# Peptides against a protein of PDB entry 3LCN, part 53

Target 1, 96 residues: chain A of PDB entry 3LCN
Amino acid sequence: QYTENLKVIVAEKLAGIPNFNEDIKYVAEYIVLLIVNGGTVESVVDELASLFDSVSRDTLANVVQTAFFALEALQQGESAENIVSKIRMMNAQSLG

## One batch from the design tools (peptide; made by RFdiffusion4, then SolubleMPNN)

Design b2_p25_3_s3 (from b2_p25_3, 7 letters changed)
Fold by OpenDDE base, seed 4:
Structure b2_p25_3_s3 (fold): chain B 96 residues (1-96), chain A 25 residues (1-25)
Amino acid sequence: as target 1 above (96 residues)
Amino acid sequence: SEFDKLKAEYEAEMKAVAAKTVDTR
């Protein structure tokens, strides 16, 4: 029930990755797909790392962990808008 | 391209998941 919101959230996180050359929407959707189909942080990272060698494993891990935390936040009642805003701020801070 | 193939696989998987799985999240 949080799938669509999670896609938006993950996309925002991906948008903060410097020199990211993959389709953000696609990658976000794929991450969410893996998660909702029972993926763990480790398994999802492994999958992504095997597919996207232009992004470091650590960066991927950060994205995936964020996705899991975001899902938990959504389940706890936090709005997608708030989560996106936080991520956007973090993205900006990481570049500042 | 590899990306295109992956995307196609993803789309196929999404279709299958949508058809067979009730989203509870």
Scores: peptide ipSAE 0.054, ipTM 0.539, DockQ to the pose 0.027; fails the geometry check
Fold by OpenDDE base, seed 1:
Structure b2_p25_3_s3 (fold): chain B 96 residues (1-96), chain A 25 residues (1-25)
Amino acid sequence: as target 1 above (96 residues)
Amino acid sequence: SEFDKLKAEYEAEMKAVAAKTVDTR
């Protein structure tokens, strides 16, 4: 039930990665799929690293961890809009 | 929020680990 919101959140996080040359929507959907199917931070990072060599493992770990924290926040009642807003602001700050 | 706190802690930990790794190389 949080799947669609989580996809949006993860996509926002991916959008902040410099020189990311993969399909953001697809990668976001794939990350969420792996998580809801019982993936852990480590297993999801391993899977993504094997598929997308253009992104560093550290960057992938940051994205995946953000996804797990976002899922927890959603479950605790925080709005998707609020989470997206925070990530967007962080993305902007990281580029500065 | 709990989300922000946990994320900040994670990022701080990763930064610390990275710093130690670079220093030991």
Scores: peptide ipSAE 0.041, ipTM 0.488, DockQ to the pose 0.062
Fold by OpenDDE base, seed 2:
Structure b2_p25_3_s3 (fold): chain B 96 residues (1-96), chain A 25 residues (1-25)
Amino acid sequence: as target 1 above (96 residues)
Amino acid sequence: SEFDKLKAEYEAEMKAVAAKTVDTR
Protein backbone atom coordinates (compact mmCIF):
# COMPACT_ATOMS: atom_id res chain seq x y z
CA GLN B 1 0.00 0.00 0.00
CA TYR B 2 2.75 2.45 0.91
CA THR B 3 5.49 0.87 -1.17
CA GLU B 4 5.60 3.40 -3.99
CA ASN B 5 5.41 6.39 -1.68
CA LEU B 6 8.10 4.92 0.52
CA LYS B 7 10.37 4.49 -2.49
CA VAL B 8 10.01 8.18 -3.28
CA ILE B 9 10.67 9.14 0.32
CA VAL B 10 13.75 6.95 0.63
CA ALA B 11 15.06 8.25 -2.68
CA GLU B 12 14.75 11.81 -1.37
CA LYS B 13 16.71 10.84 1.71
CA LEU B 14 19.43 9.19 -0.36
CA ALA B 15 19.64 12.27 -2.57
CA GLY B 16 20.87 14.22 0.42
CA ILE B 17 23.96 12.07 0.89
CA PRO B 18 27.05 13.81 -0.45
CA ASN B 19 29.25 11.80 -2.82
CA PHE B 20 26.75 8.96 -2.99
CA ASN B 21 28.00 6.74 -5.81
CA GLU B 22 25.11 4.30 -6.07
CA ASP B 23 21.93 4.45 -8.12
CA ILE B 24 19.45 6.24 -5.89
CA LYS B 25 16.35 4.70 -7.44
CA TYR B 26 17.79 1.21 -7.22
CA VAL B 27 18.92 1.56 -3.62
CA ALA B 28 15.58 3.06 -2.61
CA GLU B 29 13.71 0.19 -4.23
CA TYR B 30 16.00 -2.32 -2.58
CA ILE B 31 15.58 -0.79 0.87
CA VAL B 32 11.80 -0.84 0.51
CA LEU B 33 11.93 -4.41 -0.75
CA LEU B 34 13.89 -5.48 2.31
CA ILE B 35 11.52 -3.66 4.64
CA VAL B 36 8.31 -5.06 3.14
CA ASN B 37 9.82 -8.54 3.29
CA GLY B 38 10.24 -8.31 7.04
CA GLY B 39 13.57 -6.61 7.43
CA THR B 40 14.47 -4.78 10.62
CA VAL B 41 16.58 -1.67 10.91
CA GLU B 42 19.57 -3.75 11.88
CA SER B 43 19.14 -6.43 9.23
CA VAL B 44 18.58 -3.91 6.45
CA VAL B 45 21.61 -1.88 7.54
CA ASP B 46 23.70 -5.05 7.63
CA GLU B 47 22.60 -5.96 4.13
CA LEU B 48 23.29 -2.51 2.73
CA ALA B 49 26.65 -2.26 4.47
CA SER B 50 27.70 -5.54 2.88
CA LEU B 51 26.80 -4.24 -0.57
CA PHE B 52 27.79 -0.58 -0.43
CA ASP B 53 31.14 -0.08 1.24
CA SER B 54 31.40 3.49 -0.03
CA VAL B 55 28.73 4.59 2.44
CA SER B 56 29.35 4.60 6.17
CA ARG B 57 27.28 2.36 8.40
CA ASP B 58 26.07 5.39 10.32
CA THR B 59 24.83 7.01 7.13
CA LEU B 60 23.06 3.81 6.12
CA ALA B 61 21.52 3.52 9.56
CA ASN B 62 20.24 7.07 9.27
CA VAL B 63 18.64 6.32 5.90
CA VAL B 64 17.05 3.08 7.03
CA GLN B 65 15.75 4.55 10.27
CA THR B 66 14.25 7.41 8.29
CA ALA B 67 12.54 4.86 6.06
CA PHE B 68 10.96 3.11 9.02
CA PHE B 69 9.86 6.40 10.55
CA ALA B 70 8.41 7.43 7.21
CA LEU B 71 6.55 4.15 6.90
CA GLU B 72 5.05 4.68 10.32
CA ALA B 73 4.08 8.23 9.38
CA LEU B 74 2.41 7.00 6.19
CA GLN B 75 0.49 4.40 8.15
CA GLN B 76 -0.64 7.12 10.53
CA GLY B 77 -2.00 9.19 7.67
CA GLU B 78 0.74 11.68 6.89
CA SER B 79 1.05 12.44 3.19
CA ALA B 80 4.08 11.36 1.21
CA GLU B 81 4.39 14.90 -0.10
CA ASN B 82 4.68 16.27 3.40
CA ILE B 83 7.30 13.72 4.39
CA VAL B 84 9.33 14.35 1.24
CA SER B 85 9.28 18.10 1.85
CA LYS B 86 10.52 17.62 5.40
CA ILE B 87 13.34 15.37 4.27
CA ARG B 88 14.29 17.82 1.55
CA MET B 89 14.50 20.59 4.11
CA MET B 90 16.57 18.38 6.39
CA ASN B 91 18.91 17.57 3.52
CA ALA B 92 19.41 21.26 2.86
CA GLN B 93 20.01 22.00 6.52
CA SER B 94 22.59 19.24 6.87
CA LEU B 95 24.62 20.80 4.08
CA GLY B 96 24.21 24.35 5.38
CA SER A 1 4.59 15.39 14.08
CA GLU A 2 5.54 12.09 15.64
CA PHE A 3 7.78 11.44 12.66
CA ASP A 4 9.69 14.66 13.27
CA LYS A 5 10.07 14.02 16.97
CA LEU A 6 11.31 10.47 16.55
CA LYS A 7 13.70 11.49 13.81
CA ALA A 8 15.07 14.33 15.91
CA GLU A 9 15.59 11.99 18.83
CA TYR A 10 17.39 9.50 16.64
CA GLU A 11 19.64 12.17 15.19
CA ALA A 12 20.44 13.46 18.65
CA GLU A 13 21.37 9.95 19.70
CA MET A 14 23.59 9.48 16.68
CA LYS A 15 25.25 12.81 17.37
CA ALA A 16 25.95 11.74 20.92
CA VAL A 17 27.44 8.47 19.72
CA ALA A 18 29.63 10.30 17.27
CA ALA A 19 30.79 12.69 19.96
CA LYS A 20 31.76 9.81 22.22
CA THR A 21 33.69 8.18 19.41
CA VAL A 22 35.64 11.35 18.76
CA ASP A 23 36.33 11.80 22.43
CA THR A 24 37.61 8.25 22.67
CA ARG A 25 40.02 8.76 19.80
Scores: peptide ipSAE 0.032, ipTM 0.476, DockQ to the pose 0.060
Fold by OpenDDE base, seed 5:
Structure b2_p25_3_s3 (fold): chain B 96 residues (1-96), chain A 25 residues (1-25)
Amino acid sequence: as target 1 above (96 residues)
Amino acid sequence: SEFDKLKAEYEAEMKAVAAKTVDTR
């Protein structure tokens, strides 16, 4: 129900990672796939860490946790647009 | 929003964990 919006949200979060060398769209889709398949923060982080060693575990954990929070927000009725906007502002602040 | 609240709590927790790790050195 929320998978497509969640992909967009996760992609926005990934776009804020400096020197990220992976395909953002692919990684976002993969994270969402793992989550909807019953993954937990821990299990998803473990999977991502095994695949993408260029990103710290802490950074991956931050991305995954954000995804879970975003999913909850979507389920509670918050618009994807609002969530994306918030993440975009956070990204800009961290890079500015 | 609930999203912002949960995110802030998580970040605070991570900061606390990091600080504790430094103290154990």
Scores: peptide ipSAE 0.037, ipTM 0.487, DockQ to the pose 0.081

Design b2_p25_3_s4 (from b2_p25_3, 7 letters changed)
Fold by OpenDDE base, seed 2:
Structure b2_p25_3_s4 (fold): chain B 96 residues (1-96), chain A 25 residues (1-25)
Amino acid sequence: as target 1 above (96 residues)
Amino acid sequence: SEFDELKAKYEAEMKAVAAKTVDTR
C-alpha cells in the first residue's frame, strides 16, 4: 500500500546526501524492496553496506531509519507529500 | 527542523523498529 510513496520519500532522503555516487532511484527501490520483504533496520543496513561501500554505514543507517520513520508516519495517516517536504527541509538545513 | 521533530516523535520506537520486521500495507 505504501510502497510507491515510500520509494519517493527514500529517494528524497538520498538526494540530500553529498557526493552520493549511486543511482538514487535504484537504491531507494532496493531499500523499499528489502523493507517490504521483512527487513529490519539492522538487516537492511547490513545488506546496503555490503553492496555500496562508497557510502558510510552511518549514512546508510540514517537513510534506513528515515525510511522506517516515514513508513510509520504513512501508516498513521500522514501524507507522502508532507513527509517529502519535511525531508527537503532537513536536507537543506543539514547543508547550511 | 520539522523532520527532526518527526524523528523525535518516533525515537522512542527506534529500538522496537530496529528489532522487528515491518508489517507493510
Scores: peptide ipSAE 0.074, ipTM 0.601, DockQ to the pose 0.304
Fold by OpenDDE base, seed 5:
Structure b2_p25_3_s4 (fold): chain B 96 residues (1-96), chain A 25 residues (1-25)
Amino acid sequence: as target 1 above (96 residues)
Amino acid sequence: SEFDELKAKYEAEMKAVAAKTVDTR
């Protein structure tokens, strides 16, 4: 139900990572796939770290945690638009 | 600031969610 919205949200989070060399859409899709198939923060981070070593484990953990939060927020009735807006603001602040 | 408060709340919620099993739908 929330798969497509979650992909958009995770993509927004990934877009805020400096010097990110991977395809954002592909990585976002993969993260969502792992989550909806029963992944945990730990297991998803482990999988991503094994595939995308150009990104630090801490950065990956932050992305994955954001994804889980976003999923919970969607399930609680928050709109994808609002979640994306919040992430975009946080990205802007992080980049200075 | 308002932004800082929002960020703090968002991060706190994120941490709480990450610490528990997610009910996927």
Scores: peptide ipSAE 0.086, ipTM 0.617, DockQ to the pose 0.400
Fold by OpenDDE base, seed 3:
Structure b2_p25_3_s4 (fold): chain B 96 residues (1-96), chain A 25 residues (1-25)
Amino acid sequence: as target 1 above (96 residues)
Amino acid sequence: SEFDELKAKYEAEMKAVAAKTVDTR
């Protein structure tokens, strides 16, 4: 029920990664797929690292952790728009 | 600033949630 919103949120997080050369929509969709099918932070990071060796494990971990946070926030009633706004702010600050 | 405070709170929440198993219903 939160899948589509989570895809948008994860895509926003990925958009903040400098020199990210992968398809954002594809990666976001894949992350969400792994999570909703029972993945853990560790297992999802392992899977992503095996597919995208151009992205550091730490960067991937940060994205996945954000995804799990976002899912919990959605379940607790926070709007997707608010979560995206927070992520966008963090992205901007990290690049400043 | 208000921006910095909001960011700090958000990051704290992220850390707390990431440390827990999440219900993926």
Scores: peptide ipSAE 0.089, ipTM 0.628, DockQ to the pose 0.353
Fold by OpenDDE base, seed 1:
Structure b2_p25_3_s4 (fold): chain B 96 residues (1-96), chain A 25 residues (1-25)
Amino acid sequence: as target 1 above (96 residues)
Amino acid sequence: SEFDELKAKYEAEMKAVAAKTVDTR
């Protein structure tokens, strides 16, 4: 039930990464796919790092951690819209 | 920010959370 919302949330997080040179929608979908199929933070980061060498491991870890946080927040009843809004604000602040 | 503070709290538990069964709903 949270899959589609999580894709949107992860995409918003990816959109805040400077010089990100991959398809945001594809990467977001792949992250969510790995998570819902039983991935852990470490295993998902390992997989992503092997596929997308242009993105640092630390950056990938931050994205994946955000994804797991967002999933937990959704399960606790927070709206996807609210989570997206907060991530958007964080993205804007990180550029300053 | 409020979101950063909450996120940091969850990140401290990320390994534990990630090791649990993921709700795929």
Scores: peptide ipSAE 0.075, ipTM 0.595, DockQ to the pose 0.221; fails the geometry check

Design b2_p25_4_s3
Fold by OpenDDE base, seed 4:
Parts: C-alpha cells; structure tokens; sequence
Structure b2_p25_4_s3 (fold): chain B 96 residues (1-96), chain A 25 residues (1-25)
C-alpha cells in the first residue's frame, strides 16, 4: 500500500494553498484515510468542505483530484519524490 | 470554529477512520 507516500504528496499539495492555517500533517492523513476507506472525489470534497468552509470547493477538489492521480501514478511505478517535485513546481507557479 | 477545536475534531475523525479500516481488513 502507498498510504505513507500519499500522505507526503497530499501534504505538499496542501502547502500550496494560500492562507491555509491548518495542521497540514493531520489534514493530509485525513484525506488519505478517506480515500483508502472507499471515498470518491465527490465524497471526500464534501467532507473537506464541511470542515474547511473558508477554502473554495474548487481548491478542495483540486487537492483531492491530485491525491487520486498521485495514487494511480504510484501504482504505475512513479516515485513519490518525482510526484512531490511536480507538485512543488506547480505550487510555485500558482499565484492564487 | 477555533483552530484548536477544529484540530480536535479532525483527530477524532481520523481515529474513527482508522478503526473502520482495521475492521475491514
């Protein structure tokens, strides 16, 4: 299973959200647990939106979709390091 | 919600999910 690597990846994605004043480690763990327990993009977004109403639904959806794509990439043999690097680069390019 | 209260709620949700996962496996 790729849960630990996925937590690191999701944490990197969350770190790119402006003004997100939450414990990223715990939020990342929560997202991964929702996914491995059978969550879908929609159900995970709904759960996050109920908890973090100051973050736009589109932003939350982007985080969750990234997590699902990352899980697929890990299963296809891509390294966690490479995935994190891509996300970090995307975070740096994003202005909002 | 206060930040600390939100974190507490998050920890409880995490705990429940871990328990559910353990029961499924």
Amino acid sequence: as target 1 above (96 residues)
Amino acid sequence: MEREEKLKKLKEKIKKLKEELEKKE
Scores: peptide ipSAE 0.706, ipTM 0.937, DockQ to the pose 0.867
Fold by OpenDDE base, seed 1:
Parts: sequence; C-alpha cells; structure tokens
Structure b2_p25_4_s3 (fold): chain B 96 residues (1-96), chain A 25 residues (1-25)
Amino acid sequence: as target 1 above (96 residues)
Amino acid sequence: MEREEKLKKLKEKIKKLKEELEKKE
C-alpha cells in the first residue's frame, strides 16, 4: 500500500496550514488511516472537524481532498517525492 | 480542547483504526 508515502504527503500539506499547532505526524497518520479504512472526503472532514474545531472546514476539506488526489497520483505511478515537492511549492505560494 | 487531551484522543482513535484495519486484513 501507499500508506507511508501518503502520510509524508499529508504531513507536508498540513505543514502549510498557518497557525496549525497540532502534531502533524499524528494528524497525518489519522487522516491516512481514515482514508484506508474506507472514509470519504466528507466523512474524513467530519472526523477532523470534530477534533480540530480551530481549523476551518474549508481548510480541512482542502487537506483531505489533497490526500485523495495524492493517493490517486501514487496509484498512477507518480513518486511521493514529486507530490511532496508540488505541495511544498503550493504551501510556499500560500494558496490556502 | 486542551492540546494534551486532543493528542490523547487522537492517539486513541488511531489505535482503534489500526485495530479495525487489522481485522479487515
């Protein structure tokens, strides 16, 4: 599976959230586990929103959607390094 | 929610999900 790579990718995405004071590694693990356990974008966002009420739902949705897209990209053969690099660039651009 | 409490809850949820995933395999 792509769980370990996806954790790294999600962690990079989370690192781009301003004022996010949670443990990124654990949050990334949580998100990935929710996804591989059959979660949808909506259900995963709901779970995250219940824990991280200080983060906007839109921001959470952006993270989760990125995770799903990243998973698809991994399945299509894109390297984790490339995906991380793209996310890092997006974070630097402050796209939200 | 306090940071430590939130992390604790997160860890518990992670543990549960890992167990559930293990059962499916």
Scores: peptide ipSAE 0.708, ipTM 0.938, DockQ to the pose 0.853; fails the geometry check
Fold by OpenDDE base, seed 3:
Structure b2_p25_4_s3 (fold): chain B 96 residues (1-96), chain A 25 residues (1-25)
Amino acid sequence: as target 1 above (96 residues)
Amino acid sequence: MEREEKLKKLKEKIKKLKEELEKKE
């Protein structure tokens, strides 16, 4: 389905977090699995906050909300490549 | 939490969710 594309998208979003020293691939996989198994923004943020207390709750919420929006975009027919490009641009702007 | 312990927990949680997903399919 869209799970593999969503993992790539979430990984790109996580890569934009400064000083995030966790394994991006595993964190992205966990987020996607939580979402496709019926997680909500709140429940997924709670799970992440319990594991990664060095990251602000607002930053985690931003990542999770991006994942939900990306899934909707994929379902609407937008390409994963286009979504990744948008996130990459946003990451670059936040670092500037 | 120690990095090694954190990663172990993450892997275990991933495993359980994969099992749940397989049951739904």
Scores: peptide ipSAE 0.705, ipTM 0.937, DockQ to the pose 0.839
Fold by OpenDDE base, seed 5:
Structure b2_p25_4_s3 (fold): chain B 96 residues (1-96), chain A 25 residues (1-25)
Amino acid sequence: as target 1 above (96 residues)
Amino acid sequence: MEREEKLKKLKEKIKKLKEELEKKE
C-alpha cells in the first residue's frame, strides 16, 4: 500500500516540530499504523497525546491531519516526493 | 513519563498494531 511513503511523509512533518526529541521514525510508524488500522484524526491524536503530553494537542492534530491529507493525496496519484517538498516548505515557514 | 518508558510503550503499541494489520490483510 502507501504505508512506506506515508511514513516518510509523516517523518518530514514531525521533523518540523521544535524541541521534539522523540525517535521520529518510530513515531511516524506508529501514526501510520494507527491510520491504516482505521484510526480517525481524533483517536490518533488521543493516542499521541497520551504518550507525548509535552506536545500541544494542536501540534499533534496538525501532524495527524497532514498524515490523513497525505494519504488521500497518495491515493489520488500525487507523488511522495511532491508531498514531502510541500511539507518541508511548510515546516520552514512555521519555524518563524 | 520518561523517554525510555515512553519508547518501550511505543514499541509495544507498534507491535500490536502490526499484528492487527497483518490479521486484517
Scores: peptide ipSAE 0.708, ipTM 0.938, DockQ to the pose 0.831

Design b2_p25_5_s1 (from b2_p25_5, 12 letters changed)
Fold by OpenDDE base, seed 3:
Structure b2_p25_5_s1 (fold): chain B 96 residues (1-96), chain A 25 residues (1-25)
Amino acid sequence: as target 1 above (96 residues)
Amino acid sequence: SSEEQKKLLEERLEEWLKKKALEQL
């Protein structure tokens, strides 16, 4: 139900990672796939860390935690557009 | 390498997609 919106949200978060030149769409899809199949923050971070050694574990943890919080927000009725806007603002702030 | 990592990601994604559907959430 919230799968497609969550993919968009996670993709926006990934877009804020400097020097991350992997396929954002595929990575976002994989993160969501792991979550909907019962993954935890720790297990998803472990999986991503095994794939992307160029990204710090703390950065990966931040992405995954954001995904879980976003899922909760969607379930509580917040729009995907609002969540994306917040993430985009945070991305811009980190670069400023 | 980046290409090796990308290939591994795609392979793992395809394997899971054969077993589970994302539409459950």
Scores: peptide ipSAE 0.212, ipTM 0.731, DockQ to the pose 0.209; fails the geometry check
Fold by OpenDDE base, seed 4:
Structure b2_p25_5_s1 (fold): chain B 96 residues (1-96), chain A 25 residues (1-25)
Amino acid sequence: as target 1 above (96 residues)
Amino acid sequence: SSEEQKKLLEERLEEWLKKKALEQL
């Protein structure tokens, strides 16, 4: 399964959020747990929004959507390393 | 072991989530 790789990927995405003060590993773990337990983009965003009111819903949606896309990419054979690299590039672009 | 580490993580996550839930009250 792809859960461990997905945790790493989601953590990388979370690391790109400015002023995010939560434990990235735990949040990533939680997101993955929600996804593997049948969560949808909407339901996962709703859950996260209830916990992290300091983060905009759009930002949360971006993270969650990235997680779902990453999961699909993993299932299609893309390496976790490649996905992480893409996210790092996106994170860097957002800061530029 | 990796299994023990995973279990510990889950326990800590659960505690963390409970804490966050309480903070929302």
Scores: peptide ipSAE 0.108, ipTM 0.645, DockQ to the pose 0.073
Fold by OpenDDE base, seed 2:
Structure b2_p25_5_s1 (fold): chain B 96 residues (1-96), chain A 25 residues (1-25)
Amino acid sequence: as target 1 above (96 residues)
Amino acid sequence: SSEEQKKLLEERLEEWLKKKALEQL
């Protein structure tokens, strides 16, 4: 039941990647799809790396790990708004 | 179903990827 919120969260994380010109909504949706269908950090990163070779594996791993942490946070009762806010702050720090 | 949704999303992604690939030619 956290899939829609997770898509928003992952999209926010992807939006912070410099020079990432892919459709963020599609990529976020696909990441969440892989996660909810039993993907691990490693398997999801492998899949993404095969599709987006212009993005470093470390960057992809960071996105995927963030998604898993966000899912746990959602399950623990943290609001999607708060999680998005944190990610947005981190994005701003990276670009600042 | 969940499996149907998975298939649909994968198909959508594939179509999108193909479109993007064609745009780069």
Scores: peptide ipSAE 0.105, ipTM 0.641, DockQ to the pose 0.049
Fold by OpenDDE base, seed 5:
Structure b2_p25_5_s1 (fold): chain B 96 residues (1-96), chain A 25 residues (1-25)
Amino acid sequence: as target 1 above (96 residues)
Amino acid sequence: SSEEQKKLLEERLEEWLKKKALEQL
């Protein structure tokens, strides 16, 4: 089970969203909960969009897709630390 | 157990979501 590592990864991705005024830890936990309970990219995005109408659907989709890719990467043996570092670099590039 | 931890997490998240729902009213 990759739940705890995925929470950290998703939290790092959420931290890159400008002016995101939600509890990143709880949102990350909720996204992971939806994914491990059989959610699809579309269904998870729909759920998040209903809760966070101040965030664009495209931004939410990017977060969710990243989570799914990260989960697959973890399953393929990539370390959580490496995935987090990649996301952090991407966040810096988008804000820089 | 893992199931016990999952249950506790779900309860916490449900409470958080209820709070957010109230904020949107």
Scores: peptide ipSAE 0.119, ipTM 0.660, DockQ to the pose 0.060

Design b2_p25_5_s2 (from b2_p25_5, 12 letters changed)
Fold by OpenDDE base, seed 1:
Structure b2_p25_5_s2 (fold): chain B 96 residues (1-96), chain A 25 residues (1-25)
Amino acid sequence: as target 1 above (96 residues)
Amino acid sequence: SSEEQKKKLEERLKEWLKKKKELLE
């Protein structure tokens, strides 16, 4: 129900990771797949850490937690556009 | 159909994951 919007949101978050050399679309889709199949923050982070050793565990945790917060926001009625906008601004501030 | 699209996506993700695991070995 919120999976397509969540994929876009997670992809935006991943795009903010410096020197991340992976298929962002596939990673975002995989994160959402893990979440909708009952994954927790810890279990999803563990899975991602096993695949991407070039990214710190804290960075991965930040991405995954953002996904869970975004899902909750969507369920509470916030628009995907607003959530994406917030993440994009955060990404820009991090690189600035 | 939406169900076919979901199945296709899952297969793509499985293949991608398989490739990643092989590269890590």
Scores: peptide ipSAE 0.183, ipTM 0.704, DockQ to the pose 0.066
Fold by OpenDDE base, seed 3:
Structure b2_p25_5_s2 (fold): chain B 96 residues (1-96), chain A 25 residues (1-25)
Amino acid sequence: as target 1 above (96 residues)
Amino acid sequence: SSEEQKKKLEERLKEWLKKKKELLE
């Protein structure tokens, strides 16, 4: 399915979080796992918030929402590469 | 198989999660 591409996309989004001291790959995989198993934005954010108290709930919500939007984009035919590029640019802007 | 790989990944993630929960205790 789109799980592998979504993992890459979520990982890119997580990479933009300053001072995030977690294994990005594992976190991305877990987020995708929760989503594909019927998680909602709220339930996934709740789960992440319980595990990563160093990251604001708003930041987590932004990551999760991005994941859901990315999944929709993939389903509509947008390439993973294009989505990653957009996120990368946004990450760069936030740091600039 | 792909199914086996998925199962292995899930197990790995479960262990990772378990470890994280233990650290939070």
Scores: peptide ipSAE 0.143, ipTM 0.671, DockQ to the pose 0.067
Fold by OpenDDE base, seed 4:
Structure b2_p25_5_s2 (fold): chain B 96 residues (1-96), chain A 25 residues (1-25)
Amino acid sequence: as target 1 above (96 residues)
Amino acid sequence: SSEEQKKKLEERLKEWLKKKKELLE
């Protein structure tokens, strides 16, 4: 039920990664797919790391952890809009 | 329709994943 919102959220997070040249929508969807199929932070990071050698493991971990936190937030009733806004702010801060 | 769009996206994702898998071989 939160998959679509989570995809949007993860995509926003990915959009904040400098020099990330992969298809954000595809990656976001894949991350969500892995999560909903029982993936853990570690297992999802491992999978992503195997696919994207140009992105640091720490960066991937940050993305994945954000996804899990976002999922929890959604489950607790926070709106996707609010979560996206927070991520967007964080993205801006990281580049500032 | 939204359903059709979702289906198309899923298909594209599968193709994308397939390509990525091939790159790892």
Scores: peptide ipSAE 0.176, ipTM 0.698, DockQ to the pose 0.074
Fold by OpenDDE base, seed 2:
Structure b2_p25_5_s2 (fold): chain B 96 residues (1-96), chain A 25 residues (1-25)
Amino acid sequence: as target 1 above (96 residues)
Amino acid sequence: SSEEQKKKLEERLKEWLKKKKELLE
């Protein structure tokens, strides 16, 4: 399944959030858990917002939406490495 | 087993979530 790759991808996305002082692995795993349990972008964002009020809803939505897009990309045959690379580039652009 | 590993992970996440919720109360 795509869960392990998705965790890596989400973790990479979370790593790009400035001043995000949380266990990235745990948050990534939790996001994936919510998604595989039938969560929607809105419901997952709501859950995360309740836990991490220091992060804007827009930022959380961006992370969650990225996760859903990544899942779709994985299902369409794109490699996890390629997806991670794209996210890493985006992270670098945001910090640069 | 894979199912056992999944269960263990879920339990860890539940514990983490519980702790976070408690800290936010």
Scores: peptide ipSAE 0.188, ipTM 0.712, DockQ to the pose 0.067

Design b2_p25_5_s3 (from b2_p25_5, 10 letters changed)
Fold by OpenDDE base, seed 4:
Structure b2_p25_5_s3 (fold): chain B 96 residues (1-96), chain A 25 residues (1-25)
Amino acid sequence: as target 1 above (96 residues)
Amino acid sequence: SSEEQKKLLEERLKEWLKKKKEEEE
C-alpha cells in the first residue's frame, strides 16, 4: 500500500533532526512498521522515546504526527513527492 | 504471512536499535 512511500516520507522528516546519529532508513522503517501494526501517535512516541533518549519527546512527537498526517494525505490522493517536498521545505525553514 | 513478516521485521529492528543504543552507552 502506502508503506514504501511512507518510509521515504518519514526518512525525510528524520533527516531534518539536528544531530540525529542513527540510520535514518532503519528508523523510518521501524516507525512505519509500528504504525501499520496498529500503533498510535502516543504508543509510537513512547517506543521511540525509549530508544532515543537524546531526542526530545516533542521532536519525536512531531516526527510521528507527521507520519500519520502523511499517511492520511497519501490516502487522500496526494503524491509522495509533494509530501516530501513540503517536509523538505519545513526542514530547511527549521534550520534557517 | 506478510503481516507476520512485518511484525518479525519490527522486532528485529527494535532489537537492533536497542543494541546500538547500548553500544553507545
Scores: peptide ipSAE 0.141, ipTM 0.663, DockQ to the pose 0.090
Fold by OpenDDE base, seed 5:
Structure b2_p25_5_s3 (fold): chain B 96 residues (1-96), chain A 25 residues (1-25)
Amino acid sequence: as target 1 above (96 residues)
Amino acid sequence: SSEEQKKLLEERLKEWLKKKKEEEE
């Protein structure tokens, strides 16, 4: 699978969340594991919301949806580097 | 890793994150 690449991608997305003081790698790994174990956007968001009540549900949904899109992109042949680059740009824009 | 290992890791991470949340409250 694309587990390791997806972890990196999700970590980059999480890094764009302001005032998110968690171990990004751990959270990213958890999200990826939820996804590869059959999680849906809704179920993963619900799980994360239960853990991170300080983060808006919309923000969590955005992270999770990005992960699913990234997984699809990887499966379609897009490079992890390219996906990370896009996310980084999006992060910068959201903070502006 | 095997699916079983992944599931186990998932549970461990869940518990860890939950604990961290509780510590912040």
Scores: peptide ipSAE 0.142, ipTM 0.674, DockQ to the pose 0.091
Fold by OpenDDE base, seed 3:
Structure b2_p25_5_s3 (fold): chain B 96 residues (1-96), chain A 25 residues (1-25)
Amino acid sequence: as target 1 above (96 residues)
Amino acid sequence: SSEEQKKLLEERLKEWLKKKKEEEE
């Protein structure tokens, strides 16, 4: 379904986090797995916060919320490429 | 305890990530 595209989108979002010392591809896959199996923003953030204490809860919440919004956008017909482009621009702006 | 639960989840994630890496290579 939309899971493969969502993994790419979440990976792009994670790539924008400075000093994140984890395999982005596999962490993105784990986040998507939690979401498609009934996870909520709060429950997924809680789990991620327990695993990655070097990242603020606000940053984690931003990642997870982006994933949920991206899933909704995909369901409404927006292309994965367009969503990735938006996230990439946001990542670049945060570095500037 | 909360610390024990955190450690358990961390180990579960590490094991899962390791398995995925081995399957992909």
Scores: peptide ipSAE 0.119, ipTM 0.626, DockQ to the pose 0.055
Fold by OpenDDE base, seed 1:
Structure b2_p25_5_s3 (fold): chain B 96 residues (1-96), chain A 25 residues (1-25)
Amino acid sequence: as target 1 above (96 residues)
Amino acid sequence: SSEEQKKLLEERLKEWLKKKKEEEE
């Protein structure tokens, strides 16, 4: 599968969340594991919401949806580097 | 890793995250 690349991608997305003080690598790994074990956008968001009350549900949904989109992109042949670049640009625009 | 290893890791990470949340409260 594309788990390792997806972890990197999700970590990049998490890095864009302001005031998020959790271990990004662990959270990214957890999200990916939930997805590869049959999680849906809704179920993964529910799980994350139960753990991170300081992050809005909409923000969590955005992270999770990005992960699913990234997985689909990887399956369609897009490079992880390209996906990470897009997310990094989006993060910069959000903070700028 | 095997499917079993993935599930185990998932549970460990869930427990870790829960513990971290409790420590912050």
Scores: peptide ipSAE 0.136, ipTM 0.663, DockQ to the pose 0.090

